# Ledger of designs, part 94: peptides against a protein of PDB entry 4Y8H

Target 1, 222 residues: chain A of PDB entry 4Y8H
Amino acid sequence: TTIVGVKFNNGVVIAADTRSTQGPIVADKNCAKLHRISPKIWCAGAGTAADTEAVTQLIGSNIELHSLYTSREPRVVSALQMLKQHLFKYQGHIGAYLIVAGVDPTGSHLFSIHAHGSTDVGYYLSLGSGSLAAMAVLESHWKQDLTKEEAIKLASDAIQAGIWNDLGSGSNVDVCVMEIGKDAEYLRNYLTPNVREEKQKSYKFPRGTTAVLKESIVNICD

## One batch from the design tools (peptide; made by RFdiffusion4, then SolubleMPNN)

Design b2_p26_2_s1 (from b2_p26_2, 11 letters changed)
Fold by OpenDDE base, seed 2:
Structure b2_p26_2_s1 (fold): chain B 222 residues (1-222), chain A 26 residues (1-26)
Amino acid sequence: as target 1 above (222 residues)
Amino acid sequence: MAARERARALAERSAAAMAAARAAQL
């Protein structure tokens, strides 16, 4: 997996690759690694697929209840705190590595969470097996005061570095943009750089292409 | 006893590692 988050002047973008693996097998070529915690709070997941999905759904449900009880829009720091406390309780046995980002009444936020419940903050972050490939792009091209378009480009270039250089990453780039004062923009398959061309040939050959070396009719009814 | 218990613990670790390797990873 390659997941990234990048802050820009008026919000935050997260992006992910779309490969899932089972050891040496590509399990899914176009999985979704971007999860909605709330309308304006999204998460990118790396690690165990079931754990990333289940923990984000659980916290999403509890954030909705908390929002109703408090009569307030969900805050990214509330989701962060709930996720880290849950993951810490399970001592890293829940294999979820998350980039949590969003916009709330306090502004735009970007955090990472590791499976043992540690948390980081940054203007740009990467996680997963492709994180070093992504970070090489981020460290080379990140600047202060990014525009929305520059941040989407930087995030998508960083995911592509994972797609090309990490065995655990591949296929497509998914993007979610969370801008202050707007709805979240989920861009499923924002880039599809691995579309295969039409198959030039078929394995369907005419009858008689392979010679029959021997035929035997056996009566199986006595 | 000790060799059979070591072989069982190794088999359980190998089975757990194989089960973890069969879970879908992101």
Scores: peptide ipSAE 0.312, ipTM 0.654, DockQ to the pose 0.035; fails the geometry check
Fold by OpenDDE base, seed 3:
Structure b2_p26_2_s1 (fold): chain B 222 residues (1-222), chain A 26 residues (1-26)
Amino acid sequence: as target 1 above (222 residues)
Amino acid sequence: MAARERARALAERSAAAMAAARAAQL
């Protein structure tokens, strides 16, 4: 997996690759790694697919209840705190590594969470097996005061570095843009750089391509 | 006895490694 988050002047973007693996096997070529916690709070997941989905759904439900009880829009730091306390309780046995991002009444936020419940903050972040390939692009091209378009490009270029150089990453780029004062923009398959060309030959041969050289019928009952 | 326990522990590690390898990774 390659997942990234990038802050820009008026919001935050997250992006992910779309490969799922089972050891050496590609299990899914076009899985979704971007999860909605709330309308304006999204996360990208690396690690165990079931754990990333289940933990984000659980916290999403608890954030909705918390928002109703408080009569307030959900805050990214509330989602961060709920996620880290849950993951810490399970001592890293829940294999969820998350980039959590969003916009709330306090501004735009970008965090990471590890399976043991540690959390980081930054202007740009990467996680997963492709994180070093992504970070090489981020460290080379990140600048302060990015535009929305520059941040989407930088995040997409960082995911592509994972797609091309990491065995655990591949296929497509998914993007989610969270801008202050706007709805979240989820861009499923924003880039599809791995469309398979038409096969030059078919493995379907005509019936009779393998000749029967000899047939013998033997009665086994006397 | 020790060879059967080693074979069982290897089969349980192989089954646990196959079960962990059956969990889809992202």
Scores: peptide ipSAE 0.310, ipTM 0.654, DockQ to the pose 0.033; fails the geometry check
Fold by OpenDDE base, seed 5:
Structure b2_p26_2_s1 (fold): chain B 222 residues (1-222), chain A 26 residues (1-26)
Amino acid sequence: as target 1 above (222 residues)
Amino acid sequence: MAARERARALAERSAAAMAAARAAQL
């Protein structure tokens, strides 16, 4: 997996690849790794697919209840705190590695969470097996005061570095853009750089390519 | 005893590796 987050001047973008694996097997070529916690708070997940989905749904449900009880829009720091406390309680046995991003009444936020419940903050972040390939692109091209378009490009280029250089990453680029004062823009399959062309040749041999050398009818009834 | 314990430890490692290989990874 390759997941990234990038802050820009008026919001935050997250992006992910779409490969799921089971050891040497590609389990899914086009899985979704971007999860909605709330309308304006999204996360990208790496690690165990079931754990990333289940933990984000659990916290998403509790964030909705918390929003109703407080009569307030959900905050990214509330989701961060709930996720880290849950993951820490399970001592890293829940294999969820998350980039959590969003917009709330306090501004735009970008965080990472590890399975043991540690958390980081940054203007750009990467996680997963492709994180070093992504980080090489981020460190080379990140600057302050990115535009929305520059941040989407940078995040997409960083995911492509994972797609091309990490065995655990592949297929497509998914993007979610969270801009202050707008709805979240979820761009499923924003890039599809691995569409295979139709095979130019058929490998189906015609009938009779292997000759029948001998036929024999044997009665098997006494 | 030692050969049966080695075969059990190998089977437990193989079962754990198969269980880990059955979980979809991202």
Scores: peptide ipSAE 0.294, ipTM 0.640, DockQ to the pose 0.023; fails the geometry check
Fold by OpenDDE base, seed 1:
Structure b2_p26_2_s1 (fold): chain B 222 residues (1-222), chain A 26 residues (1-26)
Amino acid sequence: as target 1 above (222 residues)
Amino acid sequence: MAARERARALAERSAAAMAAARAAQL
């Protein structure tokens, strides 16, 4: 997996590749690694697919209840705190590694969470097996005061570095853009750089195309 | 004996790699 987050002047973008693996096997070529915690709070997941999905759904449900109880819009720091406390309780046995990002009444936020419940903050972050390939692009091209378009490009270029150089990463680029004062823009398959060309030939031949070279009938019942 | 133990250790590593491969990874 390659997942990234990039802050820009008026929000945050997260992006992910779309490969799922089972050891040396590609389990899914076009899985979704971007999860909605709330309308304006999204995360990208690496690690165990079931754990990333289940933990983000659980915290998403608890964030909705908390929002209703407090009569307040969900905050990224509340999701971060709920996720880290849950993951820490399970001592890293829940194999979820998350980039959590969003917009809330306090502004735009970008965090990472590891399976043992540690958390980081940054203007750009990468996680997963492709994180070093992504970070090489981020360190080379990140600047302060990125525009929305520059941040989407930087995030997608960083995911492509994972797609091309990491065995655990591949296929497509998914993007989610969270801008202050707007709805979240989920761009499923924003880039599809691995579309296979059409097969030039078909292996569907008419019946009888294979010649019978020899036939022998053997009676097996005496 | 050493070849059977190497085959068992390889099978246990393969089974551990297959057990780690049972869950889809992202």
Scores: peptide ipSAE 0.299, ipTM 0.643, DockQ to the pose 0.036; fails the geometry check

Design b2_p26_2_s2 (from b2_p26_2, 12 letters changed)
Fold by OpenDDE base, seed 3:
Structure b2_p26_2_s2 (fold): chain B 222 residues (1-222), chain A 26 residues (1-26)
Amino acid sequence: as target 1 above (222 residues)
Amino acid sequence: SSMLERARATAERSAAAMAARAAALA
């Protein structure tokens, strides 16, 4: 997995690859690793796919209840705290590594969470097996005051570095853009750089391509 | 809620754009 987050001048972008693996096997070529916690708070998940999905759904439901109870839009730091406390309770046995991002009435936010419940902050972040390949791109090309378009390009280029160089990453690039004062823009399969081209020749030969050179009938019973 | 309806409408527009792109590549 390669997941990234990048802050820009008026919001935050997250991106992910779409490969799921079971050891050396590609289990799914086009899985979704971007999860909605609330309309304007999204996360990218690495680690155990079932754990990332289950924990984000649980916190998403609790954030909705909290929003209704408080009569307030959900805050990214509230989602961060709920995720942190839940993961810490299970002492790293829930294999969820998350980049959590969003916009709320306090502005745009970008955080990471590890399975043991530690949290980090940054203007750009990467997690997963492709994180070093992604970080090489981020460290080389990140600057202050990115535009929306520059941040989408930087995030997608960082995911592509994981796709090309990490065995655990592959297929497509998913993107989610969260801009202040706008609805979240979920761009499923924003890039599809691994579409299989048509083969010049088929390996399905016509019937009769292999000639019968000899036939023999043997009676096995007297 | 109007927010859930807008989130569904955005997801449906994204799915329709993907289906249109898949149909243009078929």
Scores: peptide ipSAE 0.000, ipTM 0.244, DockQ to the pose 0.020
Fold by OpenDDE base, seed 1:
Structure b2_p26_2_s2 (fold): chain B 222 residues (1-222), chain A 26 residues (1-26)
Amino acid sequence: as target 1 above (222 residues)
Amino acid sequence: SSMLERARATAERSAAAMAARAAALA
């Protein structure tokens, strides 16, 4: 997996590859690794796919209830705290490594969470087996005051670095853009760089194309 | 009522998704 997050001037973008693996086997070529916690708070998951989905849905439910009880829009830091406490309680047995991003009344936020419940903050982040390939692109091209378009490009280029250089990453690029004052824009299969080209030739030949070169009749019984 | 129904539906979907994907690494 390659997952990234990038802050820009008016929001945050997260992106992911779409390969799921079972050891050396590609289990799914086009899995979704971007999860909605709330309308304006999204998460990218690496590690155990079940655990990433399960924990993000659980916290999504709790955030919605919390929002209702408080009569307030969900905050990214509230989701971060709930995820952290849940993962810490299970002492890394829940194999979820998360990039949590979103917009709320306090602004735009980008965080990472590890399976033991540690958390980081940054302007750009990468996780998963492709994280080093992604980080090489991020460190080379990240700048302050990115535009939305520059941040989407940077995030997608970082995911492509994982797709091309990490065995655990592949297929497509999914993107989610969370801009202040707008709805979240989920761009499923934003890039599809691994579409198989059309076969140049067909191996369907007309009947009779194979000539009989020799025939022999052998009696099998005396 | 619609927000509580959505919260319950999200909680139920969360519980169901925990069971299905245990074998796949992301």
Scores: peptide ipSAE 0.012, ipTM 0.278, DockQ to the pose 0.038; fails the geometry check
Fold by OpenDDE base, seed 2:
Structure b2_p26_2_s2 (fold): chain B 222 residues (1-222), chain A 26 residues (1-26)
Amino acid sequence: as target 1 above (222 residues)
Amino acid sequence: SSMLERARATAERSAAAMAARAAALA
């Protein structure tokens, strides 16, 4: 997995690859690793896919209830706190590594969470097996005051670095853009750099291409 | 606006390519 988050001048973008693996097996070529916690708070998940999905759904439900109870839009820091406390409670046995991002009445936010419940903050972040490949791109090209367009490009380039250089990453780039004052833009399969070209030739050979070496008719009825 | 349109057009092309691939595998 390669997941990234990048802050820009008026919001935050997260991106992910779409490969799921089971050891050496590609289990899914187009899995969704971007999860909605709330309409304007999204996360990207690395680690155990079931754990990332389950924990984000659980916290998403609790954030909705909290929002209703408080009559307030959900805050990214509230989601962060709920996630980290839940993960810490399970002492890293819930294999969820998350980049949590969003916009709320306090502004735009970008955080990471590790399975043991530690949290980081940054202007750009990467997690997963492709994180070093992604970070090489981020460290090379990140600057202050990114535009939305520059941040989407940077995030997608960082995910592509994971796609090309990490065995655990592959297929497509998913993007979610969260800009202040706008709805979240979930861009499923924003890039599809691994589309197979049409087969130029058929692998169907004419009958008789393989020689029959021997034929035997066995009567099974006595 | 132009990037959203390009992103939509890329997503649509991607969906079409996946649909075409699914149809070619069928």
Scores: peptide ipSAE 0.000, ipTM 0.236, DockQ to the pose 0.024
Fold by OpenDDE base, seed 4:
Formats: sequence, structure tokens, C-alpha cells
Structure b2_p26_2_s2 (fold): chain B 222 residues (1-222), chain A 26 residues (1-26)
Amino acid sequence: as target 1 above (222 residues)
Amino acid sequence: SSMLERARATAERSAAAMAARAAALA
């Protein structure tokens, strides 16, 4: 997995690759690693896919209840705190590594959470097996006061670095843009750099291409 | 040469599709 977050002048972008793996096997070529906590708070997940989904849904539900109770739009820091406390309670046994981002009445926010419940803050972040490949791009090209377009490009380039260089990352780039004063823009399969072309050659051979040398019918009941 | 040309054509189509999507979001 490669997941990234990048702050820009008026919001935050998160991005992810779409490969799911089970050891050496590509389990899914187009999994969704961007999860909605609330309409304007999204999370990118690395680690155990089931844990990232389940914890995000649980906190999403609790954030909705909290929002209703307080009659306020949910805060990214509230989601962060709930996630952190939940993950800490399970002492890293919930294998969720998260980049949490969003916009709220206090502004735009970008955080990361590790499975043991530690949290970080930054202008750009990467997690997952492709995080070093992504971070090399981020460190090389990040600047202050990024535009929305520059941040989307930077995040996408960082995910592509994971796609090309990390075995655990691949296929497509998903993006979610959270801009202040706008609805969240979820760009599923924003980039699809690994579309398989149609085979120009058929490998279907006519019957008789390989001669049948012997045939035997065996009754297995006798 | 034909495999490299196909790989280039795939990369160019992918790049063009990416550019078109980026332009449609502007």
C-alpha cells in the first residue's frame, strides 16, 4: 500500500493506490483504500484492510452521533482522538495505519495514526509499504502554499512512485480532495496507469493442434 | 520494436487519458 496526504493553500488532498495483496498474491487490483468518516473527513488506510475499514466505519458512526448531539459539523481532531483512543485500547492488535484528513469550521487538517495509537501532524505524509518511495517524491517537490492542482499532482506522483517501486502497491490512483467551503471530491480511479490492453493475438488453437496419442475410458465405480 | 511501440502507445494513451481527466476537473 501507498497512501499520502498533502495540504494545500485552501484544503487537503489524500491519495492511495488500489492494490490489495495477500503475501505474494495480488488479491484485488482495484480495492478502495480511501474511506469516508464524515462528508468532509476522509481517511486513507494501510495495514490490515478489514481493520482499516472496520475502525473507520465505527468512528464514522460515532462521529455522526457526536455531530448530531452537539449540533455541529464534525471536527477532524475529534475523529483523530476517537481513532487514537480506540487503537491504543487494542495495543496495536488492530492493524490500522491511517492518514486522516478533512475540512471543518476550524480549517483544513492532516494527521496520521499508527496501529498503537500514536499520532503525527504534517503538511505532507505517507504511510504503507510504498511510503518511502512516496516520501522521496514528496520531499523532492513539496513547497509551501501549494495550489489545489499542484497538491493533487504531487499526491498522485507520490502514489505513482509507490505503484512503480513497491511490490505491495499497484494499479490505480484514488484521490480525495477536501477544500474549505466545498464538498469533498472523491476521485475514484483518478489515474489508471495500468490498464491491460486487449490481446492482439489469440492463443486458442484449433482442435487437433495437439494430436491425441491415446485415449482410455475408465469406469471409477468398478 | 513492436513491443516497445505498444508500450509507448499504451503509455501515451494513459497519459492522454490522465491529461483529459485532469482537464475535465478544471
Scores: peptide ipSAE 0.000, ipTM 0.248, DockQ to the pose 0.018

Design b2_p26_2_s3 (from b2_p26_2, 14 letters changed)
Fold by OpenDDE base, seed 4:
Structure b2_p26_2_s3 (fold): chain B 222 residues (1-222), chain A 26 residues (1-26)
Amino acid sequence: as target 1 above (222 residues)
Amino acid sequence: SSMLQRARKLAKESHEAQLARLAAQL
């Protein structure tokens, strides 16, 4: 897995690859690793897919209830605190590593959470098995006052670095853009670098291209 | 360094190719 977050001048972008692996096997080529906590708060998950989904759904439900009760837009820091407390309670037994990002009335936010509940903050973050490759791109190309488009590009380039350098990362790039004053834009399969172009070579061999080397008719009625 | 350069090149080419395809469909 490669997940990234990038802050820009008016919001935050998160991105993820779509490869799911089970040991040496690619289990899914189009796994969704971006999860909605609230309309304007999203997370990217690394580690155990089931744990990341379960945790984010639980916190999402609680944040929704809190938002309804308070009649206020949920805050990213509230989601962060709830996630942190939940993960800390289980002392790393929940295999969820998260990048949490969003916009709220206080601005744009980008955080990371490790499985044991430690948190980090930054203008750019990467997690997962491809995180080092992604971080090398982020550190090389991040600048202050990124535009939305520059941030999407940077995040996508960082994910692609993970895809190309990490066996645990691959397939497509998903992106979620959270801009202040706008709805979140979830861009599923924003990049599809591994779409096998339809093999222009029609493997329709004309009848007779495969030589029948041996034909045996076995009568099953004895 | 060489793997990162290849990744950057491929990322750029893939993004440019996708933009070109989108532009060609428009």
Scores: peptide ipSAE 0.000, ipTM 0.198, DockQ to the pose 0.026
Fold by OpenDDE base, seed 2:
Structure b2_p26_2_s3 (fold): chain B 222 residues (1-222), chain A 26 residues (1-26)
Amino acid sequence: as target 1 above (222 residues)
Amino acid sequence: SSMLQRARKLAKESHEAQLARLAAQL
């Protein structure tokens, strides 16, 4: 898995690869690793897919109830705190590593959470088995005051670095853009680098062509 | 205990405030 988050001038972008693995087996080529906590708060999950999904759904439900009760838009820090407390309670037995991002009335936010409930804050973050490859791209190309388009590109390039360099990462790139004052834009399969082009070459051999199945060279010794 | 709930609320508010400050410093 490769997951990234990038802050830009007016919001935050998260992105993920779509490969799911079970040991050495690719279980799914188009796994969704971006999860909605609320309309404007999303997370990317690494680790055990079932754990990341279950945790994010639970927190999403609790955030919705809290929003209804308080008559307030959900805050990213509230989602972060709930996730952190939940993961900490299980002391790493929940194999969930998360990038949590969103926009709220206080602005745009980007956080990471590790399985034991530690948290980081940054302008750019990467997690998962492809995180080192992604971070190399982020560190090389990140600048202050990124535009939305530059941030989407940077996040996508970072995920692609994970796809190319990590066996645990692959297939497509999903992106979610959370811009202040707008609805979240979920771009499922934003990049599909491994789509087999339809074989444009019809290998129609002429009538009468026989396939050579085996060639053997025999040295005739005198 | 009401004290543990208040302590958890205060700790939560303190951590949320710390996270909000960290987020605001960025």
Scores: peptide ipSAE 0.005, ipTM 0.338, DockQ to the pose 0.026
Fold by OpenDDE base, seed 1:
Structure b2_p26_2_s3 (fold): chain B 222 residues (1-222), chain A 26 residues (1-26)
Amino acid sequence: as target 1 above (222 residues)
Amino acid sequence: SSMLQRARKLAKESHEAQLARLAAQL
């Protein structure tokens, strides 16, 4: 898995690869690793797919109830705190590594959470088995004051680095863009770099196109 | 609400405020 987050001038982008693996086997080529916590708060998950999905659904439901009760838009830091407390309670037995991102009335936010409930904050983050390859791209090309388009490109280039260099990462790139004052844009299969182009040429050759280089007749029966 | 619930709420709000401040410094 490769997951990334990138802050830009007016929001945050998260991206993920779509390969699911069971040991050396590709279990799914188009697994969704981006999860909605709320309309404007999303996360990318690495680790056990079932754990990441279950945790994000639970926190999403609790954030929705809290938002309704308080009559307030949900905050990314509230989602972060709920995720952190949940993961810490299970002391790493829940194999969920998360990048949590979103926009709220306080601005745009990007955080990471490890399985034991440790948290980090940054302008750009990567997690998963492809995180080193992704981070090399992020560190090389990240700058302050990124545009939306530059941030989407940077995030997608970082995921592609994971896809090409990590066996645990692959297939497509999913992107979610959360811009201040807009709805979240979930771009499922934003890039499909491994889709084989349709064979431009028919390899149906006429009979006799293969030159016979040598014939030898051996009598096998006396 | 119990004093403990109020204290936990205040501690949570303080932690959320710290995370928000840290996020704003970025």
Scores: peptide ipSAE 0.014, ipTM 0.370, DockQ to the pose 0.025
Fold by OpenDDE base, seed 5:
Structure b2_p26_2_s3 (fold): chain B 222 residues (1-222), chain A 26 residues (1-26)
Amino acid sequence: as target 1 above (222 residues)
Amino acid sequence: SSMLQRARKLAKESHEAQLARLAAQL
């Protein structure tokens, strides 16, 4: 898995690859790793796919209840705190690593959460098995005051670095853009770099490509 | 616990987290 988050001048972008693996086997080529916590708060999940989904759904439900009770738009820090408390309670037994991002009345936010409930903050973040490859791109090309388009490109380039350099990452790039004053824009399969081109080469060797080196006829009499 | 009790607990935890963030930014 490769997941990234990038802040820009008026919001935040998160992106993820779509490969799911079971050991050396590609289990799913189009796994969704971006999850909605609320309309304007999304997360990207790394680690165990089942754990990331279950945790994000639970916190999403709790955030909705909190929003209804307070009559306020949910805040990213509220989602962060709930996720942190949940993961800390399980002392890393939940294999969920998260990038949490969104916009709220206080602005745009980007955080990471490790499986044991530690949190980090930054202008750009990467997690998962492809995180080092992604971070190399982020550190090389991140600047202050990114535009939306520059941030989408940077996040997508970072995910592609994970796809190309990490066996645990692959297939497509999903993107979610959260801009202040707008609805969240979820771009499922924003890039599809590994669309199987039609096999231009038939690997069907014609009969006779292998020379018969020896023929022996054995009469099997009953 | 009622849905309301859970919502009240979540509201308190969220406000405490917001205050902690504001204090860390000062």
Scores: peptide ipSAE 0.014, ipTM 0.413, DockQ to the pose 0.022

